Peptides against a protein of PDB entry 4GMN. Designs and how they scored, part 207

Target 1, 375 residues: chain A of PDB entry 4GMN
Amino acid sequence: RYANITLLALVTLASIGTDFQETLVKGNQGSRESPISAADEEWNGFDDADGDAMDVDQKSSSGEDQEEDYEEIDVKEDDEDDDDDSITSEMQADMERVVGADGTDDGDLEDLPTLRELIQTAVPQLIRLSNLPIDSDESLTIQSHALSALNNISWTISCLEFANGENANIHNAWYPTAKKIWRKTILPILEADSADLKLATQVTSLAWAVARVLHGETPTDGNPHRKFISLYHSSKQQAGGNSNSIEEPEDPFQGLGVKCIGVVGSLAHDPAPIEVNREVGVFLVTLLRQSNNVPPAEIVEALNQLFDIYGDEELACDKEVFWKDGFLKHLEEFLPKMRTLTKGIDKRTQPELRTRADEALLNLGRFVQYKKKHA

## One batch from the design tools (peptide; made by RFdiffusion4, then SolubleMPNN)

Design b2_p22_4_s1 (from b2_p22_4, 15 letters changed)
Fold by OpenDDE base, seed 3:
Structure b2_p22_4_s1 (fold): chain B 375 residues (1-375), chain A 22 residues (1-22)
Amino acid sequence: as target 1 above (375 residues)
Amino acid sequence: FRLEVRKKILEFERKNPPLSKP
């Protein structure tokens, strides 16, 4: 009985994080319906004029029209309106306020009572539940659900705009809690050195969400970037041995490798210690050099992280790492490989991965040109 | 550079967060 109530409460907290994200996405779409004047900047299509017309002989095989009479199975969609009334009217009102809130600079969530209760009351309990001694399958299940709830909440908050002082109240309220999740949940699980890839994936997903807000201000105690780099390498060694049993996530961007890259990339942002930045930068550039054995989604993420870390020439890491360690040369040498990799992704079977790769390729060309101009 | 590249990446990440299904 108590177990089922605890599990239901954890599922509900995970759903609240999802529903909050959906509401934020819908609210951000409504506010953006200010008419983007279609400045038809004509995307001048690349006239790749190399139309080498390989004359593929149309062998017209006249296959006979077997009219297979598709019996329309009238599947009555019983619209079970699962009125998942899980979103309280108070949660919806808080979401509407988050989308509309002019950034009050005080880290007080007076106008956001549900978000306040989530951050101040629920998250501290989830941190506690994620740190219980694992002595039973029930305790393991509770930990997994607590990590899922923390993941969804942390991801949803990380999707808020915090640039230019936007949502400063939410940022200031979340920041100490995010540091607490890092120190109390993420670090202890990483230090336990569990061979459980499911647990490793959950904690790495949570770590990425937290690090997307904290960036280079993420606690550097115990060099967590090295633990995530080690986890990346360990996960590749384990996947290479047993081809049969790890269901690769249907989404290429949900893989443990992508999540590890996202974490360490986020940890390397200014004001991270230059040595942390260097170790991460060298790791990311090394993935590009070894790209023949790296999944395309991990290459896309590694490029995006490199652009975000080194996109500002005024940062100490630009002079002390990017230029000093010769990263530009490695990015230039990777351009032709990235073109080949991107062209090798089927647009029909992997449309998202292809789109993200096309964007990363475009950005790589622009980034290399930018760095050459400011050399 | 920072302004042109970061905007599209952040827009994609905001639309497709790695949420755990309950």
Scores: peptide ipSAE 0.143, ipTM 0.818, DockQ to the pose 0.720
Fold by OpenDDE base, seed 1:
Structure b2_p22_4_s1 (fold): chain B 375 residues (1-375), chain A 22 residues (1-22)
Amino acid sequence: as target 1 above (375 residues)
Amino acid sequence: FRLEVRKKILEFERKNPPLSKP
């Protein structure tokens, strides 16, 4: 009896999260009836106009050899103490104290009482329910519904614009709660190393929603990016052995592989540790190199993540990873493969996948051109 | 470098989040 009431409450919370998302989407449509100035040419869908090869006329400007006399600055070998950037147990305890301190200015949500109650009252209960000992099918069902509710809430909040200080009050209220979801719900489930692919898919979907707000400020304790990379590989090994009845989700973008890529890509954003960024970047570039064996939706997501991670030349990861590890060459070599892959997607049977692939192909060409100009 | 196309993808993702069916 109590379990049925709990399940009904969880389903209701998941529905409220969905209704809130729909309301936010409708509200943003009403504000955008501001006249888009006539310079935004309608992105006419990719008509199959035969792409005449843009003849990139390489004007060889013969730059004259300026012999800049490099003065040998005698850089003393300062003994780089190997500061093992291992998050010490003390840093973990301080981070736990920061997440436990009710005294971070919970962004004032006085004007948003429903969202306040969702974040401050509902989410802590959902975190508690997701951490119950799993000893029965009933406890597993409660966990699954709690994860579904957390997923819907977290995704809804991650759909808000936080750039340029927009929704800063919501961001500030959500940020400590998002870290709490990560530490108290996501990490314990990932550490339990469950063979349940359904649970893994639910936690990975939630992790992506949370990481889309926290980015590189997502707690790096226990190298969660490696756990999601391992989960990606494990999911492929299981799918490859049984060519039978894993019903590919009707939506190719709802696959566990896409969700793993979305999580690790989000984790690799600045200010993530450079080694976390490197490991994720190498993983994503390796998927492009192995694209013949990778679903098109995962390639699209991997490209989008690479563009978001390395789209800013002012970030440390541009110099320290993108250029040092030679990622441009791999993206250039992938460009013709992406054209073939995109053309191979049937617009009639998979219209969304084709549209997203056409977009990713266009972006890949522009991104490669951008990086070549800024080399 | 924010591609206008990336802005459209982000807008699409905002409109079509991977919500769990209740």
Scores: peptide ipSAE 0.120, ipTM 0.813, DockQ to the pose 0.608
Fold by OpenDDE base, seed 4:
Formats: structure tokens, C-alpha cells, sequence
Structure b2_p22_4_s1 (fold): chain B 375 residues (1-375), chain A 22 residues (1-22)
């Protein structure tokens, strides 16, 4: 009973994070098209496993027909359905305010009650649930759902514009919570060194979402970048050994390798320690050098991270890492390989991957030209 | 150096976040 209620609440919180993202995407598209009712994707209930019908041969005892008139107690199912529509309407109104804020409404989080409660009330409970002792399959399920909800919320928030002081109220409310997720959820799971690739993928996805907001201000305690680099290498070793293809996610950008690159790239941004930046930069440049054995999506992500980390010549990492470690030469030598790689992606079967690769190739050419001009 | 194309990547990432299916 309590487990099912907890799981339902975690699913609802994960759905809330999805609905916020959908509303944010719709708002950014300028189409005030009517709320598409969430299609009731029927909760495919528990397939009750084949209970062996024990053929209990209960004998025919002819007990007498006492017609006890069972008064049908009409248990009015109180329609609990009314409360869900109210939450979705408030959530939509909060996201419309966040998306519609043309930088003039410095609305306090007081004006975003649903987002405030999500950050201040729900997320702290999700952190608690993600950090429960794992002693049962039920505890693992609760952790997985708590990580999924934290992932969706963190990704949705990370999709907000925080540049130039936009959404500063949301950023300021999220920032301490994001650090708490990192320290109380992500680090403990990474320290447990679980061989569970599903859990590793979930925590890495969450870590990427969190690190997209915290950047180089992400806590460096215990060198988490090395753990994600290690996880990247471990994931490649496992994929090479078992011909049971762990079903590569249908989206190439959902792979654990891409997520690891996204995390470590985000961790290496200013004001990250120069040594952290160097270790990540060397890792990313090494992927480009080894590109023949690296999935195209990971190359695209590694390039994007390199452009973001080293795009500013005023940052200490430009002089102390990019120029000092000779990264420009490696990027220039990779440019013809990237052209070949991008041309090898079929536009019909992988249109998204091809588009992102064409974009990364264009950026690589521009970035190399920029760095050559500012040498 | 703001890559003009970084805006498109961010717009793409905003449209296609790695959400967990509930």
C-alpha cells in the first residue's frame, strides 16, 4: 500500500516535469495552441504472472439456500479526479509566465507557486527518496523513480535561459537545490560504485541536467569528473564483450557515453579548477583522436563541449589548457575526419544525428578559424 | 566567441531533453 502510493506520487512528479517541459517547448514556439490533453497512455498495469491454477477439487456439499439479503452498500467512489486538473492548470500558468517573461517581469518565485513548491517541497523529498538504504527491489524501484522525477525536473529547469540574468529568481532558487542534488543524490550513488548500468545512466542523466546549470561551480569534492570518465570507459568495455547489445537507445544522444561527455564537459566550464578542465579537455580531445571507434553522437557532444569550454579567450583555461596543451592542432587535424563522419550519416535514417553533425562540423570550422585568428 | 550555432544547439537541447518516461 504505502509503496504503491509512493510510486504513484513519483510517477506523478516525473509527469509534472514532462508537462512543464512540453509547456516550455510550446511557449518557446509562440504557438498558443490549446492544451493538447495528455493522451491517457493507459498505465499498463502489472502483468500478474501466471498464477498456477491449483485445481482444488472442492467437493459438492449441498448447503442450504439462505438468501441473506446483502444490502448493496453504494460506496460512492469520491471522484479524486478533480484535484489533478487544478495542478496542471497552475503548472501551465507558471510555465506560461516563465516563457512569456520578456525580461520585464522579474517575477519573484512568489509569482511561480507551482515551481516554488516543486523546488522547495517536492525536490527535497525526491532527494530523500533517492538516498534511502537499498535493501529491497522496492527500494531500488523507489530510487529509480525518484531519480527519474529529479531528472525531468532538473532537465526542464536547465532548459530555461539563465544568460544575461534572465530567470535569475528561478536560477537563485534552483542553485542551492541543484548543489543539494549533487551532494546528496549524485555523489553517494557515484561513490557506491554500482555495476548497474541503468542506475549509472539515470544518475549520469541527472548529473548532466544539474551540471548544465552549475557548470564549473559544481562541487569538485572527490573528483566526480574522473568517475564519469571512468564510467565512460567502463560502458565501452561492457558493450564490446557481450553480443547482447544492450539496446542502444533509439536516440543516439540518449546513450550513456553522450551523457558522460555532457557531464564532464559541463563540469569543466569556468570557474572549474584548471586541473579538472585539463583532464576533461584531454579526455574530449582524445575522443576526437580515436574517433574511428567513437559513436558519431559522442563526437558531436564532445565537440559542443569543447566549443563551450574554450570559446572564451579571456578565461584562464584558454591559455593554461587550450593553447598550452596544443588543442587547436588536434581540432584542425580532426576537421577532415569530421567531414567524412558527417557525410557517412544517412539523412533518411538518422536525420537528427545528421543535422547535429552538420552543425558541429560547421562550428568546428568556425572555431578553428576563430582560434587561428586569436593565436 | 559566441558560436551563433550554440543558440541552435541550446534550442535543440531545450526541445529534446533526455526526459525519463514516467
Amino acid sequence: as target 1 above (375 residues)
Amino acid sequence: FRLEVRKKILEFERKNPPLSKP
Scores: peptide ipSAE 0.143, ipTM 0.820, DockQ to the pose 0.660
Fold by OpenDDE base, seed 2:
Structure b2_p22_4_s1 (fold): chain B 375 residues (1-375), chain A 22 residues (1-22)
Amino acid sequence: as target 1 above (375 residues)
Amino acid sequence: FRLEVRKKILEFERKNPPLSKP
């Protein structure tokens, strides 16, 4: 009984995290739809008059009426009214405020009561549930659902813009909680060194969401970047040996390898220690050098991380790592390989992966040209 | 440079977060 109520509450919290994300996406789109006045430029159709009436001869071949009785599958439109009643009017009002609010600097979420309760009340419970001793299958299930809820909440918050002091109130409220998730949930699971790839994928997804907000201010205790690099390598070794296809997620960007790259990339941002930045930068550049054996989605993510880490010439890591370790040469040498890789992705079967690869290729060319001008 | 690359990455990540289905 208590376990089922706890599980239902965890599922509900995970759903709330998705609903918030969808509402944020809709709100951010609505602000961009300034009505492009459809200037009805009447495209005066060219009167191409050439009426060559090809006489299609009516050959009347009387082929036999096989009345294939197409059983009208009465597709009952089960109007599954997906009662998308999950978004409370209060959550919607909070999201409308997040999109419209001039950032008050105070970590006061007075105007965001649902988000406040999520951060202050729900997340501390989820952290406790994720850190329970695993003594039963029920405890493992509770941990998994708590990690899923923390993942969804953390990802949704990480999708907010925090650049230039935007959403500073939310950032300031989330930041201490994000550090608490890292220290109380992520690090203990990483220290347990579990062979459970499901758990590893969940914790790595959560770690990425948290690290997208904390960046180089993520706690460096226990060298977590090395653990995620080790996890990356271990996941590749397991996929090669046991024909238990851990079903690579249908989405190439949901793979454990991509998530590991996303985490370590985020951890390497300023103000990360230069040695952490170097170890991550060398890891990412090494993936590009070994690209023949690396999934395309991981290459796309590794490129994006390299652009974000080394996109600023004023940062210490630009001089001390990017230039000192000769990363530009490796990026230049990778350009032809990236063109080949991108062209090898079928647009029909993997349209998203192809689009993301085309973007990463374009950005790689621009990045190389940028760095060459600032050399 | 930084703003154009980062904007595209963030726009994609905002649209396709790795959410856990309940």
Scores: peptide ipSAE 0.134, ipTM 0.812, DockQ to the pose 0.733

Design b2_p22_4_s2 (from b2_p22_4, 12 letters changed)
Fold by OpenDDE base, seed 4:
Structure b2_p22_4_s2 (fold): chain B 375 residues (1-375), chain A 22 residues (1-22)
Amino acid sequence: as target 1 above (375 residues)
Amino acid sequence: MVLEQRRKILEFERENPPLSVP
């Protein structure tokens, strides 16, 4: 009886979370006078409209052979105590105390009462229900439904534009809640290391939705990117052993592999720690190098994540990871493989996969050209 | 790109809410 009422409430919340997307998308379209369908945003790079190609005159200065005898200056490494301005777990806990759990100013969502109630009233209960001790099949079912409701709400919110201060009120209300979902729901489930592929898929879907809003501000505690990379590899090992029983999801983009790539890509965005960015970048580039054994949908997602992470040359990750680790060479070497892969996708049987692969191939060509100009 | 795919997923997740096992 209690379980059935709870399940009905969770199904209802999951449905409200999905139905509310139509309302939010219509609201966001009403503020944009130009319907740039966000579907057709080809990555154009920065259109440097200032086509002043400075003709860098090749002055061949033939400077002479001075054999300067480099005296071995014993540079005492002064151990500059790198004040590791790492926001210590204590500073983060103190920020969690100062940013009181109640810092969703009720005023910021006055015009969005349903979203306010979802964020302020429903989500805290869903977090609680998703983090209950599993002691029965009923508690597993409750957890699964709570995760589904959190997933639907989080994805609906992650479909809003937050760039350039758009939907800032929603962002501000969601941001602390998204961090709570991460810390109280996602991390505990990832740390439990359950062999449940269904639970792993649900948590990874939720993690992707949350990380699409938090980006590099997603808490790095316990190296969650490594857990998702490990989950990616583990999922491939399980699929290879039981050739008969994992129905490939009808949608190739619903695979756990795609979801893992989407999570780790989102986690690697600025201001993520450079080491987190590097490990993710190396993982993504490694998938491209191993593309013969990687599903096309995962390649498409890995490319999109690489474009989004390394699209901005002003970010520290461009210099410290993209250029330093030689990613451009790997992307350029992948172009002919991507052309072959894309051509191998049947437009009749997999029209969406083919369209997205054609787009990713186009964007890869543009991205490689862009990076070669800004080298 | 991600938005349109996620819309289809959300539509699917809405149409196929996890069956409450009775």
Scores: peptide ipSAE 0.017, ipTM 0.606, DockQ to the pose 0.111; fails the geometry check
Fold by OpenDDE base, seed 5:
Structure b2_p22_4_s2 (fold): chain B 375 residues (1-375), chain A 22 residues (1-22)
Amino acid sequence: as target 1 above (375 residues)
Amino acid sequence: MVLEQRRKILEFERENPPLSVP
């Protein structure tokens, strides 16, 4: 009875975190009325100055129109108007304030009451529940739901812009809480010798969401980057040995390998210690070199992390790691492999993976050219 | 630009807990 009420409250908090995220996405899309064409989303480097558009001679091979008459399966959309009015008017109003907040509003979280209660009241309880002794299936279920609620809240907040002092009030409220999640929830679970891949996936997802805000300011206690690198390698050894179908997640980007790459990449950003950056950078470049045995989604994520970490030439990691350890050569040698990998992804069966791989390939070409100009 | 694209991409990485409708 008390457990069922606790579980219902945890599911509700996880839903609120999700609905808040969806409303943020919709609000940010509504303010940008122009569908960002895949053309406007090109990585141009940090210096906008020299717009020398590479004439990629796309020879339009006019392949012949084979009209394959696919029979319209008239899937009756049963319009079950599930009016999931789960978005409270208060949460919608908080989201409208966050989306409409010109980055100049040093406003207190007083103007964001739902977000304030999530950060100040809910998250401390979720941290407590995630740290319960696991002595029953009920306590394991409570931990899982507490992690899911923390995950959804942390992801939602990680989708806010904090660059240039934007959302500084939210950042200032979240930052100490994010560090508390890291120290009180993530680290203890990572230090527990658990063979539970589900728990490892949940904590790694949460760690990624938290690390997307904290970056190189993430607490370095116990070298967490090495724990996630070890978890990555352990996950690959388990997948290769047991023909027990870990149901490949329907989404290739939901895999534990991708999540591990996302965490360690985020941990390697400035102001991360140069040795942490180096260990992560070497790990990511090693994945590209070994790409024949690496899932395409992990390659896409590893590339994106490398671009974000080493995109700024003013950072100490550019000189002390990228150039010093010769990463440019490895990226350049990977270009023809990335082209082959991307072309091998079926657009029909894996449209998202193909799109993200095409983008990562484009960005890899640009990044290599950028770095060659700044050599 | 890369960070913003990646933000949008990561917006889909949510764990929807299966709404076990009671």
Scores: peptide ipSAE 0.017, ipTM 0.610, DockQ to the pose 0.253; fails the geometry check
Fold by OpenDDE base, seed 1:
Structure b2_p22_4_s2 (fold): chain B 375 residues (1-375), chain A 22 residues (1-22)
Amino acid sequence: as target 1 above (375 residues)
Amino acid sequence: MVLEQRRKILEFERENPPLSVP
């Protein structure tokens, strides 16, 4: 009886989390109905204006070789103190105390009472229910529904624009809660190393929704990007062994592989550690190199993640990873393969996959051209 | 339920594309 009431409550919370998206989008549109003056200048695509190549005359100024004798400053090899930056259990406890300092800067959600109650009242209960001992099919069902509700709330919030300080009140209220979901729900389930692909798919979907808001500020404890990369590879090994029984998900984008790519891509955004960014970037580029054995939806997601991670040249990861590791060459070499892949998708049977592949192909062409101009 | 959310997300992401690298 209590289980059925709990399940009904969880299904109801999951529904509210979905339906609230429409309310948030309508609320933000109402604030944007300041009359945008009709300077919808149609973004006329770059007209190839035949800008006459001005012949810049190569004036060969022969500047003289001044051999400045740089004195060998004997930089003493000061000792490699291997400060093993092993985040001590005390630093974890102090990070938990700094995150457990509820600086109740209750992001002013006075105008959003439903969202406030979802974040402050519902989510803590969902975290608790997702982290119960699994001792029965009933407890597994409760966990699955709690994860579904957390997923729905987290995805709804991840659809809000937070760039340029938009929705800052919602961001500030959600951010500590998103970290709590990561640490108390996602990490413990990933560490339990369950062979349950359903649970893995649910937690990975939740992880993606959370990481879409936290980006590179997602807690790095226990190298979660490596766990999701491992999960990606494990999911492919299981699919390859039993060619008869993995019904491909009806939606190609709902696959565990796509979700793993989405998570690790989101984790690699600035301000992620350069090592995390590198490992993820190498993983994503490796998928493109191995594209003959990778589902088209995973290629589309891997491309989008690469564009989002490396789209800004001012970020440290552009110089330290994208250019240093030669990613441009791999993207350029992949362009003809992407054209072939995209053309191979039937618009009649897979219209969404084809549309997203056409978009990703267009963006790949633009991205390669952009990076070549900024080389 | 999860599928319908992701469709709405993909619809939203399509209507509000992340800043397309120019």
Scores: peptide ipSAE 0.018, ipTM 0.630, DockQ to the pose 0.057
Fold by OpenDDE base, seed 3:
Structure b2_p22_4_s2 (fold): chain B 375 residues (1-375), chain A 22 residues (1-22)
Amino acid sequence: as target 1 above (375 residues)
Amino acid sequence: MVLEQRRKILEFERENPPLSVP
């Protein structure tokens, strides 16, 4: 009875964490309905005025017009109004305020009562529940649901814009709580060295969400980047053993390997210690060098992390790591491999993975050109 | 742009809550 109420409350908090994000996404889409076609948002990187467009000769292969008679399957939209009344009117009102907030109000979360209660009341209880001694299957279930709720809340908050002082009130409220999740939930679970890959995946997902806000200001106590690198390698050793195939997640980006890369990449951002940045940068570049044995989704994530970490030439890590350790050469040597990898992904069976790989390939070309110009 | 596309993609990395409490 009390367990079921606690589980229901944890599921509800996890739902609230997800639904909060859907409302943020919908609100951000409504403000962005200037019809810039989704196709022409090319990464306008640095303002390189010198537009020598290399003519990529698109050989027009004349594909013959096979008139495939698409039978109009009259999909009756059964408007099942699933009134998923999961979003409280208070939560919707908080989301409308977050999306509409001109980032000038250094105000407290007074105008965001649902988000305030999530951060100040719910998250401290979730941290407590995730740290209970595991003495039963019930306590393990409670830990898992508490981690899922923390994950969803942390992911949602990590999707907010915090650049240029946007959402500064939310950032300021979340930042100490995010550090508390890191120190009280994430680090103790990582230090327990559990062979439970499900728990490792949950804590790594949470760690990524937290690290996406904290970046290089994530607590460096106990060298957490090395723990996630070790977890990455351990996960690959277990998957290579002929034992019970943990069903690879249907989404290739939900894999523990991708999550580990996302965490360590986020930890390596400025103002991370140069040695932390170096160890992560060397790890990521090493994945590219070993790409024949690395899932495409992990390569995409490793590239994106490298672009984000080393995109700014004014940062100390550009001179002291990127140039000093010769990363440009490795990225340039990887370009032809990335083209082959991307072309090998079937658009019909893995459309998202192909799209993200095409984007990462484009960005790799641009990034290499940029770094060559600024050498 | 890379950050925005990546943000939109990372929006899907959240775990869907279990629909049923056991």
Scores: peptide ipSAE 0.017, ipTM 0.612, DockQ to the pose 0.227; fails the geometry check

